# Designs tried in a protein design run: peptides against a protein of PDB entry 5H65. Part 162

Target 1, 294 residues: chain A of PDB entry 5H65
Amino acid sequence: QYLERTPLCAILKQKAPQQYRIRAKLRSYKPRRLFQSVKLHCPKCHLLQEVPHEGDLDIIFQDGATKTPDVKLQNTSLYDSKIWTTKNQKGRKVAVHFVKNNGILPLSNECLLLIEGGTLSEICKLSNKFNSVIPVRSGHEDLELLDLSAPFLIQGTIHHYGCKQCSSLRSIQNLNSLVDKTSWIPSSVAEALGIVPLQYVFVMTFTLDDGTGVLEAYLMDSDKFFQIPASEVLMDDDLQKSVDMIMDMFCPPGIKIDAYPWLECFIKSYNVTNGTDNQICYQIFDTTVAEDVI

## One batch from the design tools (peptide; made by RFdiffusion4, then SolubleMPNN)

Design b2_p19_7_s3 (from b2_p19_7, 12 letters changed)
Fold by OpenDDE base, seed 5:
Structure b2_p19_7_s3 (fold): chain B 294 residues (1-294), chain A 19 residues (1-19)
Amino acid sequence: as target 1 above (294 residues)
Amino acid sequence: VPMHLVAKKAEEEQLEKLA
């Protein structure tokens, strides 16, 4: 789409909604810490959630590990089961279920593991070896997803989360509906289990200044703005450094704003009503900055 | 030996390494 560049002073006096192309300097941004800017977004109810911390997950999996796997739910047509006993004083039982494809166990790099009673550390180690991992628990008649507060699917270093509000969970045997039991596409797994997947997003507020005016613009983006997936950045040091480098480039610390580079982006205005107050807000859209230092 | 049995054996061994 083509839009003529509009100065901020002109935008600030116009009614919403409208779309603009702007050229401005990034005076400041919040939050300053990258980890605080990554959120989970539901595409259905639009709720924004914090990404669970490692400590939060530890608690969930520790609680799950206190439950004994049900022997009656082991070794079905869908999966082969193995019980592992830890060497600690508690003698904790961990059940690992290897999902089969048409009755045949696939290779490790294509295999889905269902983990019952594992700690976060153990689950992460398994996810590094096997294609996909789902934390589960013993239900009344079948295995069930452990907790939507934890990932419903772990693939390598990527944790996939579901929306508690919008999901209507189904038991593990519903994975039988998947024709392909080797690729384990997150959306397909979610659909089979009645999960509405959450989307990782960068959430930031930019203060933009072009010398004619100043406005705050909201950024909510999954992978376009930085050309870096929000779903991967928290678990990859190199990606984190890249985002930090980009932000430092546009908003360098200890330097006067006159020396800042210009940022070209698209913003849209929209009306927000808060009680008796009516205000116009701005959101960045369809913008990539990774290649543009103009 | 069928490959699925070999795969199962390898996976069980991996699990034992976690103990």
Scores: peptide ipSAE 0.027, ipTM 0.584, DockQ to the pose 0.020
Fold by OpenDDE base, seed 1:
Structure b2_p19_7_s3 (fold): chain B 294 residues (1-294), chain A 19 residues (1-19)
Amino acid sequence: as target 1 above (294 residues)
Amino acid sequence: VPMHLVAKKAEEEQLEKLA
């Protein structure tokens, strides 16, 4: 529905929930660093999580690399296996399992690799060559996903994560249920393995000021607000620059707010209960600002 | 020609560079 513009002073006096169209200046925002604004969101339990840092992943994969692949789990109808000992000081065992499509090994760019004992750097290199990689470990009777604290699927530079709370992991042989073992759609892989995929989202707090009042509005958006996917921004310098440019345009440093451009957006109010205290909060929705910057 | 073996060999060669 079409909404008329409402001044912030009027909004601040109204009960929630309601929807508004506003015109305001972005006085400030937090967090200031883009990396801190990108989170992982579960669509089922709604938990927000930090995107793991490279250092975090290094630890996970280093730990995984200390486990020796089980030779009994090599070479199944689902995959062909190659195991070798690294030439580094530790001489760790690494296994790569090439998932087959109907008993035939696909082309490298369509082949899913299951990596056992690989480091982050090795996995990243492999993902660039083979596109799709799943970090795994040897279970009791089958290969299993290594750790939901790490990506369950890496495709190029994209890391796909799953929710620890909502996922009920199934063994790797459940990939047999996929008819097409070449495209490796993340959602399909997740479903086969009992994973609830997390969604990348921008999470920011905007302080909005239209001269009549000031309010804080929460932004949680995956790809609409900036017209940039949150899932790609962390690994793409150009996308990061674009977001920074947008934010700098609306909230330029070193100048007075009177010179700031006007931002038009939709906000919705909602009630938050803190004990006996009722607080009204605001969230930005159905808003795209990227076109206004271009 | 067993193309799957050819592909596997090529992949193994690439992996050896990483090891």
Scores: peptide ipSAE 0.025, ipTM 0.584, DockQ to the pose 0.020
Fold by OpenDDE base, seed 4:
Structure b2_p19_7_s3 (fold): chain B 294 residues (1-294), chain A 19 residues (1-19)
Amino acid sequence: as target 1 above (294 residues)
Amino acid sequence: VPMHLVAKKAEEEQLEKLA
């Protein structure tokens, strides 16, 4: 689509909905902390939720680790099981289930591990080695996903989450429906287990100023705006630094706005009704951050 | 067993099953 540049003063006078191309300076943005700007978004119910903190996950996995793996659920046609007893005071049982592909165990780099009774640290170590891990628990008749408050799938450093509201969980044996039991595509895993996967998104409010007017625009973007995946940024220091550098470039601290670079982006207006109050809001879309050099 | 050994043993067990 082709859009001519429109000054903010003109946009502010127009009715919604409309799409605009703008050139403006980033006067300010919220939230200031990167961690606060990364959220989980449900594509079905559209609820935004916080990414769980490490402490939250610790609690969930600690609780899961208090449960004893059911011997009856070990070594099925879907997976081979190995059980360990920890040397700690409680003698915690840890079960690792290696998912087979057509009855054959794949190599470690292609193998999905189902972990039962593992701590966050243990799960992370296993995910780094095997690259695909699902935290599970023993259900009545089958292994089940441990908790949607925790990742349903961990691949390397990427934690995949599901929507509690929209998901209708199915037991682990439903992974049998997957023809390819080597790549473990998150969406396929989610579908098999009845999970609506959440999307990592950057959520920010930009205050934009082009000299003719000031406008607040909402950013909800997964990987296009910064060319950095929101799904990876929280677990990668270099990516975090990159985002910080980008934001500092467009909104440098300690200098006047006159020295700020120009930001070109697309925004769309939309109507929001809250009771009797009607408001026009703006959202950034289809935009990769770039400096306008003139 | 400690987790670092669990990871190692898990890998070894898998390899043994592949053989």
Scores: peptide ipSAE 0.028, ipTM 0.642, DockQ to the pose 0.019
Fold by OpenDDE base, seed 2:
Structure b2_p19_7_s3 (fold): chain B 294 residues (1-294), chain A 19 residues (1-19)
Amino acid sequence: as target 1 above (294 residues)
Amino acid sequence: VPMHLVAKKAEEEQLEKLA
């Protein structure tokens, strides 16, 4: 889209809703820590959630590991099952179900594993070797997703989460509806299992100043603004550094704002009513940070 | 999406983590 640049002072006087193209300096931003800015967002109910910590996942999988796999649910047309007993004091049973494609076990790089009774460590190890992993439990008649508080799908280091509010979980056998049982596209898996996938998003508040005025604009973006996926940044040190570098570039520490680079972006205004008080808020949209900053 | 609410919630969650 194309819009003429509008000074902030003019924007601040106008009614909402409107869209603007602006050129401003990033005076400050919140939160300052990248980890704090990455959230999970439901596109349907718009609930915002924290990305679960490793410790949280440990607890979930430990609890799941206390349950014994149901022998009756092993070795179906959909998957072949392998069970082993751990060598620890508990000797817990762990079941791995290898999802078949047309009755044939696929290659490891195309294979979906259903893990029952595994710890986080074990699950992560398996996800590093196989294409996709779903933590599951034995239901009454079929395997079920273990817990929406944990990833419904793990692909390498990427954890895919679902919305507890919007999801209506279906049993694992619904994966049969997928024609392609090799690529395991997260959205397809989610659809088959009745999951509304959550989106990784950067959630930030920018204070913008163009010398004529100052306003706060909110950023909720998955991968456009930084050209870095929010879904990957938490697991990649290099990506984290890149985001930090970008933010430091726009907000260089120890330097006065007069020396800050200019940021060009799109913002949209919208009305907010809080009781008797009406205010106008602003959101950044359709904006990519360019490497060439003036 | 009411971004102001999203932002406020995010800030509140951050404060809780720091406490």
Scores: peptide ipSAE 0.034, ipTM 0.506, DockQ to the pose 0.047

Design b2_p19_7_s4 (from b2_p19_7, 12 letters changed)
Fold by OpenDDE base, seed 1:
Structure b2_p19_7_s4 (fold): chain B 294 residues (1-294), chain A 19 residues (1-19)
Amino acid sequence: as target 1 above (294 residues)
Amino acid sequence: VPQHKVAEAAEEREEKKLA
């Protein structure tokens, strides 16, 4: 939708909700570190949460590795199972279940692995080799997803997470509902298992200044603003550098704001209740800055 | 309406963790 440019001083006087087109300088932003700006967002309940880091996942998978795979759940029509016993003092058992397509084992790059009792390191190695991995545990009657605090699906370096609040987990045999057991589309896997997928989003607060006024605008965006997927940025140094370059361009360190480039963007105002007080906040929307950098 | 307060809290937690 076409909007005329509105000065910040005028916006600051208006009631919410409204949409505006603005031209302003990025005086400052937070968080300053890119990795701190990447969050997980539930499209259903709108919960924001941190992306688990390796340390968090290590704990989850270490706990999972203390559980012994149930022999009765091995080698079903859905998957073929292989068991390893580690040589360490604990002698833990690791089960890898290879999901079949119509009774036939797919090629390694198309095969979904269900891993039971694996460490983060082992899971990551398998995901790099076989592309798709689901960490699981032995349930009462079937294999089940290990923990929604960990990825429900790992594809290469991409971790797919589900919402604990909105998901109603179903057992692994529900993967039988998938017609194609080779592509392993995250959304399809999630649907089969009763998972509401979380979305990676950039979450930042921009302080915008156009010389007439100053306001803070909230950014929550998955892939539009930077034209870089939030889902990939944490695992790609080049993408991280690109985002950093964009931010440094608009908000260069050690330079006066008078020399900053102008940022054109859309913002929308909205009301936030804080106790008895009503506050007007602003969010950036439908804005791409990558085109301005080129 | 975005979860503005949640976002702010999330940012602060990460900043404090690094400090």
Scores: peptide ipSAE 0.024, ipTM 0.557, DockQ to the pose 0.053
Fold by OpenDDE base, seed 5:
Structure b2_p19_7_s4 (fold): chain B 294 residues (1-294), chain A 19 residues (1-19)
Amino acid sequence: as target 1 above (294 residues)
Amino acid sequence: VPQHKVAEAAEEREEKKLA
């Protein structure tokens, strides 16, 4: 899609909606901290949510750990169960259910674990070893997902979340509908359990200045802008440093804007109605900044 | 938990305490 470069002063005079190619300097951006810019987005209801903090997850899993696993739900055709009793914490029971593929336990790296009564620390340790983990609880007739406020699936360091509003949860035995019980694709797991998966996105506001005018542009992007997945950045120090480096390059602290590099990007204008006030807003789209750095 | 994330979270908590 070829667009001619348009100066900001000209864009600011035009009606929405339109698409533009621009060359501008990043005067400033919000939020300043990377962890504040990463959100969860529902593709159906479009709600933006905060990524739960470790402290929030600790509370959820601690509450779950107060419940005793139901013996009647152990060792089904779908999974083999093993129970541990902690030495401390009043003899807390932890159940790990190993999901079978066609009645056979797969290799550890292909095995899905259902964890009941585990702490966040214990769950993370198991996910590092077995890759795929689902936190569960004992329901009335079957195991059920523990809580959509926590990840429905943990794969290594990746936490997959579901939308509370759009999801209609089904019991764990619905995993039987999956023909392949080795790959554990998040979307397939979500579908089987009635979950609408949330998408990790970078959410930022850029103040752009090309010397002719200044405008604010909204960025909502999952993996294109930085060429770094929003789903991975919170759990990887190197990825975080890379994003910080990119932002510092375009908006260096303690330096005058005249020395800032030029940013080339695409923006689209759109109308927003706030009561009686009509406002034109701008969003960055189809832009990769990493190509200018690498 | 990555150290960079922990540092950022700590800074946010400090700002909230000061506000």
Scores: peptide ipSAE 0.013, ipTM 0.458, DockQ to the pose 0.203
Fold by OpenDDE base, seed 4:
Structure b2_p19_7_s4 (fold): chain B 294 residues (1-294), chain A 19 residues (1-19)
Amino acid sequence: as target 1 above (294 residues)
Amino acid sequence: VPQHKVAEAAEEREEKKLA
């Protein structure tokens, strides 16, 4: 797609919808804190949700840990089960179900664990060792996903979430439909369990200035803009530092805008109607951050 | 429109920050 560069002053005079290539300085951006810019987006209903905090997950898993695993649901053709009783005052029972591939237990790095009654800490430890964990609970006739407010799948440090509105949850035995029970592709797991997976996205508002005009443009991007996955950034200090460095490069604190680098990007305009008010908004698309050297 | 939802979310964040 070829687009000529258009000055912001010209763009501001045009009707929407249109697509533009621009060269501008990043005067400012919102939100300033990275953790506030990372959201979960549903590709179906397009709702934006906050990424749950550790405290939120602690509560969910603590509640789940109050439930006793159903003995009748242990050791099926799909999984082998091990049960632990904690030495704490409550004697909490934890069930770990090891999903089999064609009746055979895979190696640890290929094995999916279903954890019932685990705390966040325990689940994280298991995910680091086995790289695939699903928090579950005992349903009436089968194991079921614990709660869509928590990850439906944890792989290493990546938490995969599902949309509560769009998902129609199915029981864990539906994992039998997966031919490959070693790779545990998140989309395949989601499909089997009736989950619409959410997408991690960076959501920011950029104030762009090219000297001819000033324009606010929204960024909603998963991994292209920063060349950093939004799905990993919250769990990786180095990735966070990288994003911060990029933003500081384009919008350095304590420096005049005249010294800011030029940002090349694509923006699209669109109409928004709120009651009687009509406005034109702008969104950055198909853009990787690059400094324009001229 | 998905773009509109992005705008709304951005505005909500700013309101929460200012509050």
Scores: peptide ipSAE 0.021, ipTM 0.574, DockQ to the pose 0.045
Fold by OpenDDE base, seed 2:
Structure b2_p19_7_s4 (fold): chain B 294 residues (1-294), chain A 19 residues (1-19)
Amino acid sequence: as target 1 above (294 residues)
Amino acid sequence: VPQHKVAEAAEEREEKKLA
């Protein structure tokens, strides 16, 4: 969209909701650490939640690993099952179910694995070798997703999460509804399993100053603002450095704001009611990082 | 719950975890 530039002083006087194009300097931002800014967002209920830590996942998978795979659920038309017993850990049973495409086991780069009883380490190792991994458990009549607190799908280093509030989980056999059992598109998997997928988002508060006024604008963005996916940044050191560099560019430490670059962005105002208090808030939207050379 | 409130709460949680 195209909007004429509006000075912040004018924006601050106007009622919400409205959309604006602005040119301002990034005086400051929070949180300061990138890891603190990456969240999971539900597009349906709009809940924000933290990305689970490795330790959290470890606990979930350890708990799952205490359960023995149900023999009755092995080797269906959907998947072939392989079971092994660990030499240590009191003979823990682990099941790997290889999802078939039209009754045929696909190549490893197209294969979906259902992992039952695996540890985080084992699951991660498998996800690095195969296209996709779903942590599962034995249900009463079918395999079920293990836990929405853990990824419902792991593809390489990417963890796909679902919303606990909005999801109505369906059993693994619902993957049969997928015509394409090779690409394993996360959204398709989610739909088949009744999962509302969460989106990785950067969540930040920008303090913007154009010399006429100052306002705080909320940023919630998946991949547009930085042109870096929030879904990948936590697992990629280079992407982390890139985001840090961008933020340092717009808000350089140790120099005066007069020397900061100009940030061009779109913001929208909206009304917020906190008890008896009415407040106008601002959100950055539809913005790719752009600056004017000073 | 408004998005901004959720975001603020999330930020606070993270800050507490790091403290």
Scores: peptide ipSAE 0.023, ipTM 0.556, DockQ to the pose 0.051

Design b2_p19_8_s1 (from b2_p19_8, 5 letters changed)
Fold by OpenDDE base, seed 3:
Structure b2_p19_8_s1 (fold): chain B 294 residues (1-294), chain A 19 residues (1-19)
Amino acid sequence: as target 1 above (294 residues)
Amino acid sequence: DVVEEILNDKSPAKRMWEE
């Protein structure tokens, strides 16, 4: 779709909803800290959630470790199980279930682990050695996902989260519905377990100025704007640096706005009602910023 | 500790994917 450039002054006078192509300078943005801009978004209920911090996860897994694995749930057609007792942690029991593919254990790089009683550190270490890890607990009749406040799936350094509101959790045996038990696609795992997966998104507010007017635009984007996945940025120093560099390019500290580069983007206007107050808001969409801006 | 034990496990479950 072709859109002509519209000055901000003209946009500010128009009713919503409309779409615009603009050219403006990024006067300022918030939040300033990258980790604060990364959120979890539910595609179904559209709620935004904070990404849990390491400390939050530690607590969840510590609590989970207080429960004893049910011996009756070990060694099914779906998985082979082994239990360990820690030597120096008051006899904490850790159960690991190795998910099989058609009765055969796959290679470690293709193997999904279900873990009971593991710490965050242990789970993370295992996720680097195996394809995926799911923290679980012993349910009444089957293993179940431990807690949606924690990742339902960990692959390498990527933590996959589910929406508590929209998910209707099913037991682990529902993984049997997956024909391919080697690739462990997050969406497939989520579907099997009744999870609505949350999406990592960058959430920022841009103050845009083109010399004719000033406009605040909302950015909610997963991987298009920076061409960097929000799902990976928190765990990758290089990606973090890249985002920081991009933002510094558009909004360099200690420099006057006159020297700022121009940002070309698409924005859409929409109406927001708060009681008796009607407000027009703006959102950036379908925009990719160039990595090299002069 | 536990991770090391898991990784060093010689149980049949672990051996299955190494074969």
Scores: peptide ipSAE 0.222, ipTM 0.782, DockQ to the pose 0.055; fails the geometry check
Fold by OpenDDE base, seed 5:
Structure b2_p19_8_s1 (fold): chain B 294 residues (1-294), chain A 19 residues (1-19)
Amino acid sequence: as target 1 above (294 residues)
Amino acid sequence: DVVEEILNDKSPAKRMWEE
């Protein structure tokens, strides 16, 4: 779709909704901390949530560890179970269930683990050796997902979260519906367990200035703007550095705005009603900074 | 038994709980 470049002064005078192509300098942005810009977004109810902090997860898993695994739920057609008792933690019970594929236990790189009573540290270590890990608890008749406040699936360093509002959790035996029990696609796991997966997104506010006018534009993007997945950035130092470099390039500290590079992007205007007041807001869309540096 | 062999290969995971 072709859009002519429009100066900000002209845009600021127009009614919404409209789409524009602009060329402007990034005067400033918020939040300044990268970790504060990464959120979880539900594609169904559209709620934004904070990514849980390690401290939050520690509490959840510590609470889970106080619950004793039910011996009646060990070793089913779906999984083989092993239980360990810790030496120095008042005899904490840890149960690991190895999910089988058609009755056969797969290799570690294809194996899904269900874990009861594990700490965050232990779970993270396991996720680096096995394909996937799901924190679970013993339910009345079956294993169940531990808590949607924690990841429902951990693959390597990627934590997958589900929406508390939109999810209708099903018991772990519903994983039997998956034909392929080796790849463990997050969306497939979520579907089997009745989970609406949340999407990692960058959420930022840009103050844009082209010399004719100034406006604030909202950015909510998963992987297009930076060409970096929001789902991976929090756990990857190199990706964090890359984002920081991009932002420093467009908005360098200690330098006058006249020396800033030009950013070309698409913005759309929309109306927001707050009581009796109607205001026009702007959102960045279909923009990749790597392609728009002038 | 292949299953038993695989389970045995995964047994070292026990050490993670002892640290």
Scores: peptide ipSAE 0.032, ipTM 0.701, DockQ to the pose 0.067
Fold by OpenDDE base, seed 1:
Structure b2_p19_8_s1 (fold): chain B 294 residues (1-294), chain A 19 residues (1-19)
Amino acid sequence: as target 1 above (294 residues)
Amino acid sequence: DVVEEILNDKSPAKRMWEE
């Protein structure tokens, strides 16, 4: 839809909710660290969560490795299993289950691995050789997802997470419901296992100034604003550099704001009640960053 | 052969856990 440009001074005087097109300079933004701006968002309950750190995952997988794989759950119609015992780690048991497609083992690039007792490092290495990896544990009657605090699916360098609040986990045999056991689409895997997938999002606060006024606008976006997926940025140095370059372009350090480029974006106002105080807040929406060359 | 390909992939995985 077409919206005319509105100066910030006019916007600041208007009641919410409304939508605006603005042209402003990015005076400042928070957080300054990119890794702090990437969050996990649930599309159902709308909670924002921190992306687990490597250290957090290490703890989870270390704990998982203390549990011995159940031999009774090995080698089903769904998967072929192999168990290894470490030599130097007090006999840690690692079970790998190779998921079959209609009773046939697929090629490695199409194969899903279920892993019990693996470390983060081992899992990551395997995810680079096989299509996907799911950390699992031995349940009562079947393999189960290890922990929703860890990824439910790892594909290459991408970690897919599920919402603890909204998910109702089902056992691993529910993967049988998937007709195609070669592509391993994250949403399909999630659905089969009763997982509500979390979405990677950039979460930032922009201070915008057009010379007539200053306002803060909230940004929550997955892939549109930077044209870079939030799901990939944490594991890709080049993507991180790209985001940093974009932010530095619009908000260059050590330079006066008068020299900043103009940013065109859409913002919407909304009312927030905090106790007895009513406040109007602003959110950026449907915006891809672009420098105004005019 | 798909089976042989998977078996070959298992060998490197085993080595990772022996270190």
Scores: peptide ipSAE 0.045, ipTM 0.705, DockQ to the pose 0.072
Fold by OpenDDE base, seed 2:
Structure b2_p19_8_s1 (fold): chain B 294 residues (1-294), chain A 19 residues (1-19)
Amino acid sequence: as target 1 above (294 residues)
Amino acid sequence: DVVEEILNDKSPAKRMWEE
C-alpha cells in the first residue's frame, strides 16, 4: 500500500488507529544494549519473555540430571537408546536417544537426539554434531519434554523455546506423526509436541524527530528491520556488530542530530488505555533499514 | 548408523560425559 509521507507534527494531532509513512531522524533509542533488546514473543498470547541466560539453563539441566532415566522407556520403535554413567562422585546417568527414520538410524546431520541428564555444555556439544537435540525426561509412560523454561529444540547454536501458557505438551512419541524425520523443522517438532513456539524479536523504543515534531515509536521485529534474525544475533558476534553498526549509523554518538541520517519507515498508531486515560502509541512496521547500510 | 558409530567409539563418547 502506498502512503504519502506525513510530518510528525501532523501525525501527533490525529486520532488512532492510522498508518503513516514518515521520514525522521533517530534521536535516541532504548534499550541501548543489544542483549536487552532481544526478547521472546508468543504469537498467540503475545506475552514477551526474557531469553533465558546460560546460568538459568544450567540450573534447569542440573535439576534434570538428578533424575534417573527409566530403563523401560529405552529402545522404542522411535529411537535407540544409550546410557552413560559419569565417573564423578554422584555417578550421573546420561541417556541419549537417537531418533530413527522409519526404523533406520539416520546420519548424524539428520539425526535428532533426545537427551536425559545432560548438562548445557554437553547438549551444546551434541547439537554441533547432530541435527538437533531435545532435552527430555522420563515420564510415567513415555519420554517427555524436560522443561519449557529450557529450549525444546536446539539446532546448532539456535535455541528454540515454547510458550508455557499456550503450550499443551504431548509425549515424545508424538514425534511419530512427523513424516519427515530428517530435517526436524522447529515448527513441525513444536506442533507434534503440542508446543507453541516463541519467536525471537527485537524490542526497542525509538525516539523519532523530523524537525516538526517528536514521537516515540515501538519496534518489535524478528528479522525484517535489520535483515538480521533476532534468533541468531545473540550467538553470533558478527551479527551483533552489524546491528550495532546500523544503530550507530542512524544514531551516531558524539555528533549533533542535524547530522544524523534520515530514516524512512512506516508507523502505525494505536490506542492504549491506562485506567481512565487514553493514550496514542506508535509502532514501526514493514520497515527495513539494512539496505541503506550496504 | 549413528548408534553404531557411537558404540564403536566408546572412549570418545565416554569422555564427553566425564567433564
Scores: peptide ipSAE 0.051, ipTM 0.712, DockQ to the pose 0.077

